Peptides against a protein of PDB entry 5HDT. Designs and how they scored, part 25

Target 1, 163 residues: chain A of PDB entry 5HDT
Amino acid sequence: MVVKTFMDMDQDSEEEKELYLNLALHLASDFFLKHPDKDVRLLVACCLADIFRIYAPEAPYTSPDKLKDIFMFITRQLKGLEDTKSPQFNRYFYLLENIAWVKSYNICFELEDSNEIFTQLYRTLFSVINNGHNQKVHMHMVDLMSSIICEGDTVSQELLDTV
Target 2, 163 residues: chain A of PDB entry 5HDT as posed
Amino acid sequence: MVVKTFMDMDQDSEEEKELYLNLALHLASDFFLKHPDKDVRLLVACCLADIFRIYAPEAPHTSPDKLKDIFMFITRQLKGLEDTKSPQFNRYFYLLENIAWVKSYNICFELEDSNEIFTQLYRTLFSVINNGHNQKVHMHMVDLMSSIICEGDTVSQELLDTV

## One batch from the design tools (peptide; aimed at target 1 I107 E151)

Design b2_p18_5_s3 (made by RFdiffusion4, then SolubleMPNN; from b2_p18_5, 5 letters changed)
Fold by OpenDDE base, seed 2:
Structure b2_p18_5_s3 (fold): chain B 163 residues (1-163), chain A 18 residues (1-18)
Amino acid sequence: as target 1 above (163 residues)
Amino acid sequence: SLSDIIPLKERYGRNARK
């Protein structure tokens, strides 16, 4: 499974990072981002999160448009956090934990449409936050949102209106 | 948690590098 390949890889695995670079690029293709199977899209999102982790601080995706597509895609997957009883919840949790830990969304500050991406992220998070989530989920959600505010220093009016 | 399994030496953002 491709998921295991990136999940088990660390940032110091230089030979593996070079070996699987093309696979990392391929996973960001429209074929995977627009895959009709919801579970496949979740797996792709987790892989992408791991790719951002492994290649930090330099993501392998150089196209601003592609980066936007990826983060909008990941944001859409986070909607799955709404159902804690879902069989796939642990993977959604993994996705949340990873992106909060790695601070991958900070890449978006280099993009022209950063405000759009952050707005969609915050809207999504606030739409899924509920009392059924345990403290760890809440902590990661707060960490994710706080890291963006801290990094940005200022927040757009649109983002403030979203919160 | 992920942090217990895999070390993280690098993160994204200006503050992460300072």
Scores: peptide ipSAE 0.587, ipTM 0.912, DockQ to the pose 0.108
OpenDDE base, seeds 1, 3, 4, 5: peptide ipSAE 0.583, 0.572, 0.578, 0.577; ipTM 0.911, 0.909, 0.908, 0.912

Design b2_p18_5_s4 (made by RFdiffusion4, then SolubleMPNN; from b2_p18_5, 6 letters changed)
Fold by OpenDDE base, seed 4:
Structure b2_p18_5_s4 (fold): chain B 163 residues (1-163), chain A 18 residues (1-18)
Amino acid sequence: as target 1 above (163 residues)
Amino acid sequence: SLSDYIPKKERYGRNARK
């Protein structure tokens, strides 16, 4: 299972990181990012999050356009956090925890469309936040948003208006 | 948390590396 493979891998597994690099690149293809099955897209998002974690601080994706596609894709998946009773909620939680801790979105500061990405992220998070979320979910959401604010020297007015 | 399971705890961003 691809999901388990990346989930169980750590940052010091140099041989495995090299071995699965092509798979990591393949998972970011349009085939997976635009997969018609919602559950498959969630699994892909989790794999991508793990890939960012494993290869930190240097993600294996070098194309700015591809990176933008990935983060916009991950952002769309975060909408699933809204329903805390969903059978897939734990996987959405994993996605949130991962990207918050790894600070994956900090990669976006190197992208031309960083403001667009951050705006969509914040809008998505605020749209799904509800009283049904436990403290851990709230903590990860706050950590995710705070890390971006702390990392950025300047924030666009559009992003500020979104917050 | 994820940080509890990995020996090397590197993250992205300038502040994360400090």
Scores: peptide ipSAE 0.414, ipTM 0.818, DockQ to the pose 0.142
OpenDDE base, seeds 1, 2, 3, 5: peptide ipSAE 0.412, 0.414, 0.405, 0.412; ipTM 0.827, 0.831, 0.818, 0.828

Design b2_p18_6 (made by RFdiffusion4)
Pose (drawn by RFdiffusion4):
Structure b2_p18_6 (pose): chain A 163 residues (1-163), chain P 18 residues (1-18)
Amino acid sequence: as target 2 above (163 residues)
Amino acid sequence: HHTAKRRPPLPHSPELSF
């Protein structure tokens, strides 16, 4: 249910944002990012993605250490894109479609460990893509990775090598 | 630096269910 309200919420709705702001900060808790249940991490990942959409360009989570945990957590969930036969696939697709459209990962440009995050993101996307994915999956991955290069400060040799 | 962009909600997919 929380996924639906965060999905339907708007950047304009200042009222609902101030109301659900405490929940948004809570969903990033370590209880969720490391929950052993696959279905829970997926739902949390979709919420954190819209939480970044709704509050842009000013995200609620300010702690860099915590901000790092989230985007590495999201990258681990993008591994679910590989199984195109799973009933949960369309939810992983929604997650990909969201962070691609919002460019949420560009928040990591300021983090000290930005290169590790972007490199692990690129390796993951190139390791999950297969003949089961339609062109929309290919398109969203390019949108996601293109923004990091075009709008980033630099491209390390390690990140360039993953391509 | 560039950061997360203000984007409207994505259209609902008929294949998407939570």

Design b2_p18_6_s1 (made by RFdiffusion4, then SolubleMPNN; from b2_p18_6, 7 letters changed)
Fold by OpenDDE base, seed 3:
Structure b2_p18_6_s1 (fold): chain B 163 residues (1-163), chain A 18 residues (1-18)
Amino acid sequence: as target 1 above (163 residues)
Amino acid sequence: MAKAVKRPPLPKSPDLSF
């Protein structure tokens, strides 16, 4: 039910955003980010994506270390896009579509380790991209990567080597 | 430096509940 709460919430729902702020903070705890169940981690990632959507352009997370952990966590979940026949693929698609549409990773430009985050994102996306993906999946992947390249002032050599 | 963008809600996905 928690996932549905954030999924159904609009960006203009100011009263609800305030009401569920503490829940948003709780969902980014190590308990959820390091949960042993893969399906739970996927649902947590989807919820975090919705949280970034709802609170855009700012994240409710104030710690740079926490933000890094969250985006590295989301990046790891994107590995699930590789298997298009998985029963959970629609949830992985939701995750990808959401973060691409909102441009959630743009928050990372304010982080000291932004290049590391972007490098891991690109490596992950290139590792899962295959001809079995439909046009929409490819489009969202390209949109996500292109947005970061276009908006970034500096890109590490490692990232350049990945692209 | 670009920020995350406010966007209209995405179409509802099939059963994302726990």
Scores: peptide ipSAE 0.090, ipTM 0.756, DockQ to the pose 0.611
OpenDDE base, seeds 1, 2, 4, 5: peptide ipSAE 0.072, 0.053, 0.055, 0.050; ipTM 0.757, 0.734, 0.739, 0.730

Design b2_p18_6_s2 (made by RFdiffusion4, then SolubleMPNN; from b2_p18_6, 7 letters changed)
Fold by OpenDDE base, seed 3:
Structure b2_p18_6_s2 (fold): chain B 163 residues (1-163), chain A 18 residues (1-18)
Amino acid sequence: as target 1 above (163 residues)
Amino acid sequence: MAKAVKRPPLPLSPDLSF
């Protein structure tokens, strides 16, 4: 299983990182990012989160447009955090915890459209956050948002209006 | 400018199986 392969891989496995580089690139293709099955898209997002973890601090994706597409894609998947009773909630939690822990979105600071990405992230998180979430979910959401605000040099007016 | 951070492997709670 591809998902388990990346989930079990650590950041120090240089030979494995090189071996699965082409698979990492393939998982970011439009075929997977625009897959019609919601559960498949969630699994793809989890894999992409692990790819960012494994290859940190640098992503294997060199195209700014591709990086934007990936982070917008991951942001859209975070909408699934809304339903805490979903059978897939633990996978959405995995996605959130992973990207917060690694600070994966910090890669976006190098992108021209960083403020757009961050704005969409904040809008998404505020749209799904509710009192049904446990303390760990809230903590990861706050950590993710606070890290971006504290480490960013500039914030768009649109982002300021969202916060 | 902030970078993504290298982290040791972290077992996520709850443990997930795929």
Scores: peptide ipSAE 0.165, ipTM 0.789, DockQ to the pose 0.689
OpenDDE base, seeds 1, 2, 4, 5: peptide ipSAE 0.090, 0.114, 0.054, 0.038; ipTM 0.764, 0.783, 0.731, 0.718; seed 2 fails the geometry check

Design b2_p18_6_s3 (made by RFdiffusion4, then SolubleMPNN; from b2_p18_6, 8 letters changed)
Fold by OpenDDE base, seed 1:
Structure b2_p18_6_s3 (fold): chain B 163 residues (1-163), chain A 18 residues (1-18)
Amino acid sequence: as target 1 above (163 residues)
Amino acid sequence: MAKAKKVPPLPKSPDLKF
């Protein structure tokens, strides 16, 4: 229910955005980010991706530490892209497509630990990419990584070594 | 630096169920 609520919500739905703001904040709590169930964490990640989409260009999360936690969390979920035969693969695809399309990680440029976040993202993507992925998956991965390189003024040596 | 974008709704797959 919650996942569908954010999935169906438009960026211009101001009344809905206000109504569900507290829920959006609650979904970023440690209770959900550290939830023991892998499927729950995936659903949370999808919700968070939609939240970033809906509230773009400004995230509803104001704490730099919280934003870092969220993007590190999303990055960890992307590991699930490795198994293309998983019943949950379509949800992992949705997550990837969403963050690539919206360019949600661009919010991270405002964070002190942006290089750490981007490095982990790149390492994760390169660790899961395989020949089982179709053209769309590869395209989204490339779009996501290239956007960060193009928009960033500086790239850490560690990030360069990862690419 | 460009922030996250205003974008139309994402394409939905019939196989994507929530």
Scores: peptide ipSAE 0.111, ipTM 0.798, DockQ to the pose 0.834
OpenDDE base, seeds 2, 3, 4, 5: peptide ipSAE 0.032, 0.101, 0.101, 0.089; ipTM 0.631, 0.787, 0.794, 0.783; seed 3 fails the geometry check

Design b2_p18_6_s4 (made by RFdiffusion4, then SolubleMPNN; from b2_p18_6, 9 letters changed)
Fold by OpenDDE base, seed 1:
Structure b2_p18_6_s4 (fold): chain B 163 residues (1-163), chain A 18 residues (1-18)
Amino acid sequence: as target 1 above (163 residues)
Amino acid sequence: MAKPVKRPPLPKSPDLKF
């Protein structure tokens, strides 16, 4: 599966990074980002998270519009964290853990629409957080939010109102 | 500005399946 390919890949193999670059670009296409199957979208999000990990500190996506689409897409997938009893929960957790650990959303600081992306991220996280989440989930959510507040030069009033 | 951090693959939970 494509997910396993990226999930197991480190950052040091330039040959592999080059080999899978086209696949990384393809996974960010509208076909996948707007795929009607929720489980497919989750798998795509997990792949994208690992793509951001592999290519960190940069991203293989050069278009600001595409980057915005991707992070808005990932943000929407995080809503799946709301159901802790879902058979897919561990995959949603993987998504959260990965983007928090890598600080993937830091890519968004270079985007004109960063405030919109961060606002939607915060709204999403606060909408899904609940007492059913274990400490690790809570920690990753806090880490993800705090990194943006601490490393951002400016925070929109809307974002502040959300926190 | 802040950038993402290079990280190795995450440790896999035994119940995580793809």
Scores: peptide ipSAE 0.398, ipTM 0.910, DockQ to the pose 0.887
OpenDDE base, seeds 2, 3, 4, 5: peptide ipSAE 0.340, 0.281, 0.393, 0.365; ipTM 0.896, 0.874, 0.909, 0.902

Design b2_p18_7 (made by RFdiffusion4)
Pose (drawn by RFdiffusion4):
Structure b2_p18_7 (pose): chain A 163 residues (1-163), chain P 18 residues (1-18)
Amino acid sequence: as target 2 above (163 residues)
Amino acid sequence: AKEKAKKSQETAMEKLKE
């Protein structure tokens, strides 16, 4: 249910945002990012993605250490894109579609461990892509990775090598 | 870096409203 309201919520709805702001900060808790249940981490990942959409360009989570935990957690969930036969695939696709449209990862430019995050993101995307994915999956991955290069400060040799 | 990230996200949000 929380996924639906965060999916339908708008950047304009200041009222609903101030109301659900405390929940948005809570969903990033370590209880969720490390929950052993696969289905829970997926749902939380979709919420955190819309939480970044709704509150842009000013995200609610300000702690860099915590902000790092979130985007590495999201990258681990993008591994679910590989199983195109799973019933949960379309939810992993929604996650990919969202962070690609919103360019949420660009928040990491200011983090000290930005290169580790972007490098692990690139490796993951190139390791999950297969013949089961339609061109929309390919398109979203390019949109996601293109923004990091075009709008970033630099490209390390390590990140360039993953391509 | 922070300013660039914010500008990119603002542009992305404007495009999503179109």

Design b2_p18_7_s1 (made by RFdiffusion4, then SolubleMPNN; from b2_p18_7, 8 letters changed)
Fold by OpenDDE base, seed 1:
Structure b2_p18_7_s1 (fold): chain B 163 residues (1-163), chain A 18 residues (1-18)
Amino acid sequence: as target 1 above (163 residues)
Amino acid sequence: SREKAKKAMEKALEELKK
């Protein structure tokens, strides 16, 4: 399914998109996705989110397996939202805001393991959500989850059990 | 506009280089 942004955005030229292709592929490599430094992984996740925003409604990744790896990776990074006092919280917030705004996860509907991806996302978000988060964080979390439910034709029982 | 995304990505990339 085509990624639908919350609001219309200007699309980059084809030439500009091509400039980011190699970078996009490089950032999705095992070197970055499995990097031992959590701060590096966070930066990578933010970059990947930006790539999805830049390429929306398309994505520069053609491999379903790679897309799955990327979104599972991004989901794991969202665990960092739990510590609102962390120096890195602003980056975690940016990550959440970006993927919610762009509706980046909606591209996963075309993947065989979409239910797994969404389930992991919901579990992660509910595990970190707390009253310490400001209203904007809550709004983005709700927007992200509701968008997936609304645009998905079928939601697995496992996913429903997490909501 | 996607300029904010580009700028944010560029900034993150600079930090990745460190």
Scores: peptide ipSAE 0.360, ipTM 0.895, DockQ to the pose 0.035
OpenDDE base, seeds 2, 3, 4, 5: peptide ipSAE 0.060, 0.322, 0.059, 0.092; ipTM 0.767, 0.883, 0.762, 0.789; seed 2 fails the geometry check

Design b2_p18_7_s2 (made by RFdiffusion4, then SolubleMPNN; from b2_p18_7, 9 letters changed)
Fold by OpenDDE base, seed 5:
Structure b2_p18_7_s2 (fold): chain B 163 residues (1-163), chain A 18 residues (1-18)
Amino acid sequence: as target 1 above (163 residues)
Amino acid sequence: SREKAKAVMAKALAKLKE
């Protein structure tokens, strides 16, 4: 129910965003983030990406720990980009395209654990990049990584060398 | 920052060529 609701909605007015606040909070619960079905987790990640798009520039999640959990969760889902022949690849592409376009990870700059989040993101992206990816996928990956580097002064050379 | 971004891009391209 929650998955269908967030996938079908576009950017809402302030009043509509307030209406969906409770649903957004529930989507970030352990019930969804730790769901045993990997396809469900992918859909949850896509919905979370949509939430960040809709609520931009600020997410409805105020807890730093919760935000960290969400972005670490999204990062884990990006591992599915490796298999370009998977029937679910289009949804993984959607996830990548969304978070790259919205620059959703930029919210993490306010977190004390931002370096850990960005490190995991970079490692994940470089681990899945392969010759099966077309130019669009590559561009989104590069855009995502480049945006974080350009926005953040905290990104060290060591972070770049770690991947 | 731009130089760092270029380094990341270079690594990404290198990975694609593997």
Scores: peptide ipSAE 0.074, ipTM 0.716, DockQ to the pose 0.039
OpenDDE base, seeds 1, 2, 3, 4: peptide ipSAE 0.025, 0.027, 0.048, 0.027; ipTM 0.663, 0.674, 0.726, 0.675

Design b2_p18_7_s3 (made by RFdiffusion4, then SolubleMPNN; from b2_p18_7, 8 letters changed)
Fold by OpenDDE base, seed 4:
Structure b2_p18_7_s3 (fold): chain B 163 residues (1-163), chain A 18 residues (1-18)
Amino acid sequence: as target 1 above (163 residues)
Amino acid sequence: SREKAKKVMEKALEELKK
C-alpha cells in the first residue's frame, strides 16, 4: 500500500500521535458515528479524516469492524457534496480533499468487505457529482477513485460495473 | 447537547489541522 502522506510528507512524531489516540477512539464511538445532528456528523468525519492523515499509512483502530463502520460513515457524509451552495460545503470540500490526498480509503484493502466499501464510495461520488462543482472538486473525486483502482491488485466486477 | 458536540468537534478539528 502506497500512501501519499507517507511518501511525500514528514510523519508526525510518535508522541504527537499518542496525544490524539483518545480523541481518535472517542470519535469512532457509536455516540458520534450515529449522532442525530448531520452537522456534528460532518465535523466528526472531518476529524476522522485528519486522524487518518496523522496516522497514515496506519490507523489507531485495531478492529476491522470499526474501520468498516468508520469508512461507511465517511462515505455517507460525502453525500453532502451535492449542494455546492450549502453553508457547510467548505467542510465537505475539506473532507473530500483530505481523504483524496491522503488516500485514506486504501487502508480498507485489508478488510473483508473492502469491495463493499469501495462500491459504496463510488456510487456515492457519482450520485453527487454535478456541473456545479468546480475543477478542484472534480479533480479530488477522480483522484480518490483512481487511486483505489491503481492500488488494488484486483477489483470486483461489481465495482467495475459501478465505474 | 448538539451545540456542545459541535463546539467540541470544531476545537478538535482545529487542533488536528495544525
Scores: peptide ipSAE 0.120, ipTM 0.802, DockQ to the pose 0.028
OpenDDE base, seeds 1, 2, 3, 5: peptide ipSAE 0.095, 0.097, 0.087, 0.109; ipTM 0.797, 0.795, 0.773, 0.789

Design b2_p18_7_s4 (made by RFdiffusion4, then SolubleMPNN; from b2_p18_7, 8 letters changed)
Fold by OpenDDE base, seed 4:
Structure b2_p18_7_s4 (fold): chain B 163 residues (1-163), chain A 18 residues (1-18)
Amino acid sequence: as target 1 above (163 residues)
Amino acid sequence: SKEKAKKTMKKALEELKK
């Protein structure tokens, strides 16, 4: 399975990265990003997160529009963090942990719509947080948002005020 | 509460911007 393949991979050689480039591009297609099954979209998001981890600090996607679509897509999946009792919560946790650790969203600074992406991310995280979340979830959420603040000199207080 | 958690996170982020 494609998802399993990327989840089991660590940062590989450049040759190995090239081998999976086409697969990475296909996973970011509209077919997967707009898939009608919610569980499939979650798996796609996790796989995309793994792709960013493997290709860090770069991304195999060269189109700014595609990158925007991907991160807006991932942000939408994070809404699933709200239900801590869901059987899929562990996968949502994995998604959060991954993108926080890798600082995946930092690549969005190269996009003209970075503020929109970051704003939507912040709003989503603040909308899903609840008492059911343990300290680890809280830490990852803070780390994810803090990384953006620390890296971006132009990150305004407006991002915090949009909550 | 949910609001308390939001407040805590917001406070943490605000401290980083100081």
Scores: peptide ipSAE 0.373, ipTM 0.897, DockQ to the pose 0.032
OpenDDE base, seeds 1, 2, 3, 5: peptide ipSAE 0.277, 0.315, 0.316, 0.306; ipTM 0.863, 0.878, 0.877, 0.874

Design b2_p18_8 (made by RFdiffusion4)
Pose (drawn by RFdiffusion4):
Structure b2_p18_8 (pose): chain A 163 residues (1-163), chain P 18 residues (1-18)
Amino acid sequence: as target 2 above (163 residues)
Amino acid sequence: SKAKESMEKAMEELKEKE
């Protein structure tokens, strides 16, 4: 249910945002990012993605250590894109479609470990892509990765090598 | 910052497409 309301919420709805702001900060808790259930991490990942969409360009989570945990957690969930036969695939696709459209990962430009995050992101996307993915998956991955290069400060040799 | 500008532009593009 929380996924639906965060999906349908708007950047304009200041009222609903101030209301659900405490829940948004809570969903990033370590209880969720390390929950052993695959279905829970997926739902939480979709919420954190819309939470970044709704509150842009000013995200609610301010702690860099915590902000790092979230985007590495999201990268681990993008592994689910590989199984195109799973019933959960369309939810992983929604996650990919969302962070691609919102450019949520550009928040990491300011983090000290940005290169590790972007490198692990690139490796993951190139390791999950297969013949089961339609062009929309390919398109969203390019949109996601293009923004990191075009709008970033630099490109390390390590990140360039993953391409 | 660059990150904020990029996200603002993305949001504006999404609203325009709607």

Design b2_p18_8_s1 (made by RFdiffusion4, then SolubleMPNN; from b2_p18_8, 6 letters changed)
Fold by OpenDDE base, seed 4:
Structure b2_p18_8_s1 (fold): chain B 163 residues (1-163), chain A 18 residues (1-18)
Amino acid sequence: as target 1 above (163 residues)
Amino acid sequence: SKAKKAMEKALEELKKLK
């Protein structure tokens, strides 16, 4: 309750949120989630992260299936964190920093397939983490994972096996 | 591409929001 209250106070007004509702819905369309250009998909993920930041602790998406698709999509984009010398690394960093700070994935606890989402997230993060990442990247990865573990009502055995 | 440019603009606008 405390976290929710705090987040509500720091978010944009409802009037401002309405201005970006159409954008939010378009970003979640199959056209963007399945876009053939990898750079476009990264940009979409960053925009989605910002949408979650703006609407936190809620989301403008009412469909559980759509939310699942979005977070599975974002998770797939995080694979790009592996190459620390990529020209696009700064945007991957932005994505990671944002979702870690906002705790965007925590909305997934309400989803039936939350365990699948969290498992894929952890597997992805563990697969891309390397010594080339600076302290900030490591910190965000840890923050993202620990927040889910600490704030979740239950943790599946599958998730525990992944960790 | 057209899509890339559009998304870049969208991202810049979203970054301005708190």
Scores: peptide ipSAE 0.276, ipTM 0.871, DockQ to the pose 0.031
OpenDDE base, seeds 1, 2, 3, 5: peptide ipSAE 0.266, 0.264, 0.127, 0.256; ipTM 0.863, 0.873, 0.795, 0.856

Design b2_p18_8_s2 (made by RFdiffusion4, then SolubleMPNN; from b2_p18_8, 6 letters changed)
Fold by OpenDDE base, seed 5:
Structure b2_p18_8_s2 (fold): chain B 163 residues (1-163), chain A 18 residues (1-18)
Amino acid sequence: as target 1 above (163 residues)
Amino acid sequence: SKAKKAMEKALEELKALK
């Protein structure tokens, strides 16, 4: 099970991080971020989430534009959380649990367009949240949003209006 | 598809890292 596998993960060594640097860079290419298959894009998002987990609190991506593209991409995949009965829901849950636990989006505070990224994240989460989600899903959504609010020095009015 | 299989393999490899 995907959730069980995630809970068994540990922080990687520096040697392992260097070994998978090329994979990390390839996963962030336009070929994968703009892949026509929705299932492939979900898998890419899960891989990217694991990359951020492995390299936390840093990221192997040096370009701020690339980081923005990645997080906007991950945010778009979270729309799949709406259908709780989908065969792919467990993989969407894995994505949500990972990014919430790792606090992956907190890397975005250093980006010029952080407010845009956070706004899109909040809009997406509020658009898919429903009473069909179990307590764990709700908890991860709240943890993801509250961590950003608590660690941000200033929350824009636009972001507050989204809530 | 080949892309899907490749991504599944990549994900499993990443999950196995500790």
Scores: peptide ipSAE 0.405, ipTM 0.904, DockQ to the pose 0.033
OpenDDE base, seeds 1, 2, 3, 4: peptide ipSAE 0.257, 0.296, 0.084, 0.256; ipTM 0.866, 0.868, 0.761, 0.849

Design b2_p18_8_s3 (made by RFdiffusion4, then SolubleMPNN; from b2_p18_8, 8 letters changed)
Fold by OpenDDE base, seed 4:
Structure b2_p18_8_s3 (fold): chain B 163 residues (1-163), chain A 18 residues (1-18)
Amino acid sequence: as target 1 above (163 residues)
Amino acid sequence: SKAKKTMEEALKKLKELK
């Protein structure tokens, strides 16, 4: 797991974390990750982002495969950032802002498939970036990508080609 | 839908946590 930093000082107490453990696990179920309604999936992603924020730098998910599924899921939701005029854009913005600030994807560095996750993230972000995004959106996207590059020990050639 | 309402409530609660 990522080393605790000053940004982790305001995390929830252990008691509060325990209260939401069941919710966290339920959110990561196939029922929600594969929910047919895209608005539901977006909400799930936002909830998951908040779970990571609350539990940072730890995560309530112990399975590497589950973590991979979650981050691949979150990555897929970020596609919604492309349409800045969408009624759900503000919620997509929340998702982006959250995961960028928390550096949620840093948990993935310990996963065997981290390069795959990061590659998909970068591809997704580059695919949705457009001139309609305001400065804040651009900043969060850059922060999210640069953080991973700067903190990663090794980067696959595929990822390098994407960047 | 029920799912949306449930998730919205969950998100609301989670947003209030540090």
Scores: peptide ipSAE 0.411, ipTM 0.910, DockQ to the pose 0.032
OpenDDE base, seeds 1, 2, 3, 5: peptide ipSAE 0.286, 0.312, 0.104, 0.220; ipTM 0.875, 0.891, 0.770, 0.833

Design b2_p18_8_s4 (made by RFdiffusion4, then SolubleMPNN; from b2_p18_8, 8 letters changed)
Fold by OpenDDE base, seed 3:
Structure b2_p18_8_s4 (fold): chain B 163 residues (1-163), chain A 18 residues (1-18)
Amino acid sequence: as target 1 above (163 residues)
Amino acid sequence: SKAKKAMEEALEKLKKEK
């Protein structure tokens, strides 16, 4: 499966990145972002996270609207972190770990609706965090939100007050 | 919850250090 293959992919050279451009664009299509199967959406999110990791600090997507859709989509998938006993939890953890380590959401600072994206991210993380999560999950969530706070200049005080 | 409290404290500490 293409999705699984991409999920297991490590960061590639610049030459290899060009080969994944078309795949990256297809994964960001409405067909995948609005796929009816939540497990498929999770895999898509993981692949998108991998794409951002590979292309960091740049994004292979040129449309600001598409970037917004992608990050709102990824944020929605993070809701799956709530159930620590789910068979899919390891993939949700992978998603969280990836986007936290890469600081993927920092790309959103260039978007007009960055505050909306960050607000939804913060709300989602606070809504799903529970006592079943280990210290690593807590650390990744904090790291993810702190990277946005530390970037600072485009983060409104209102957003910070919602934390 | 303990988890939420810990996260809030961590973020508050970070904001103060900024």
Scores: peptide ipSAE 0.247, ipTM 0.850, DockQ to the pose 0.033
OpenDDE base, seeds 1, 2, 4, 5: peptide ipSAE 0.132, 0.245, 0.236, 0.243; ipTM 0.764, 0.848, 0.842, 0.846

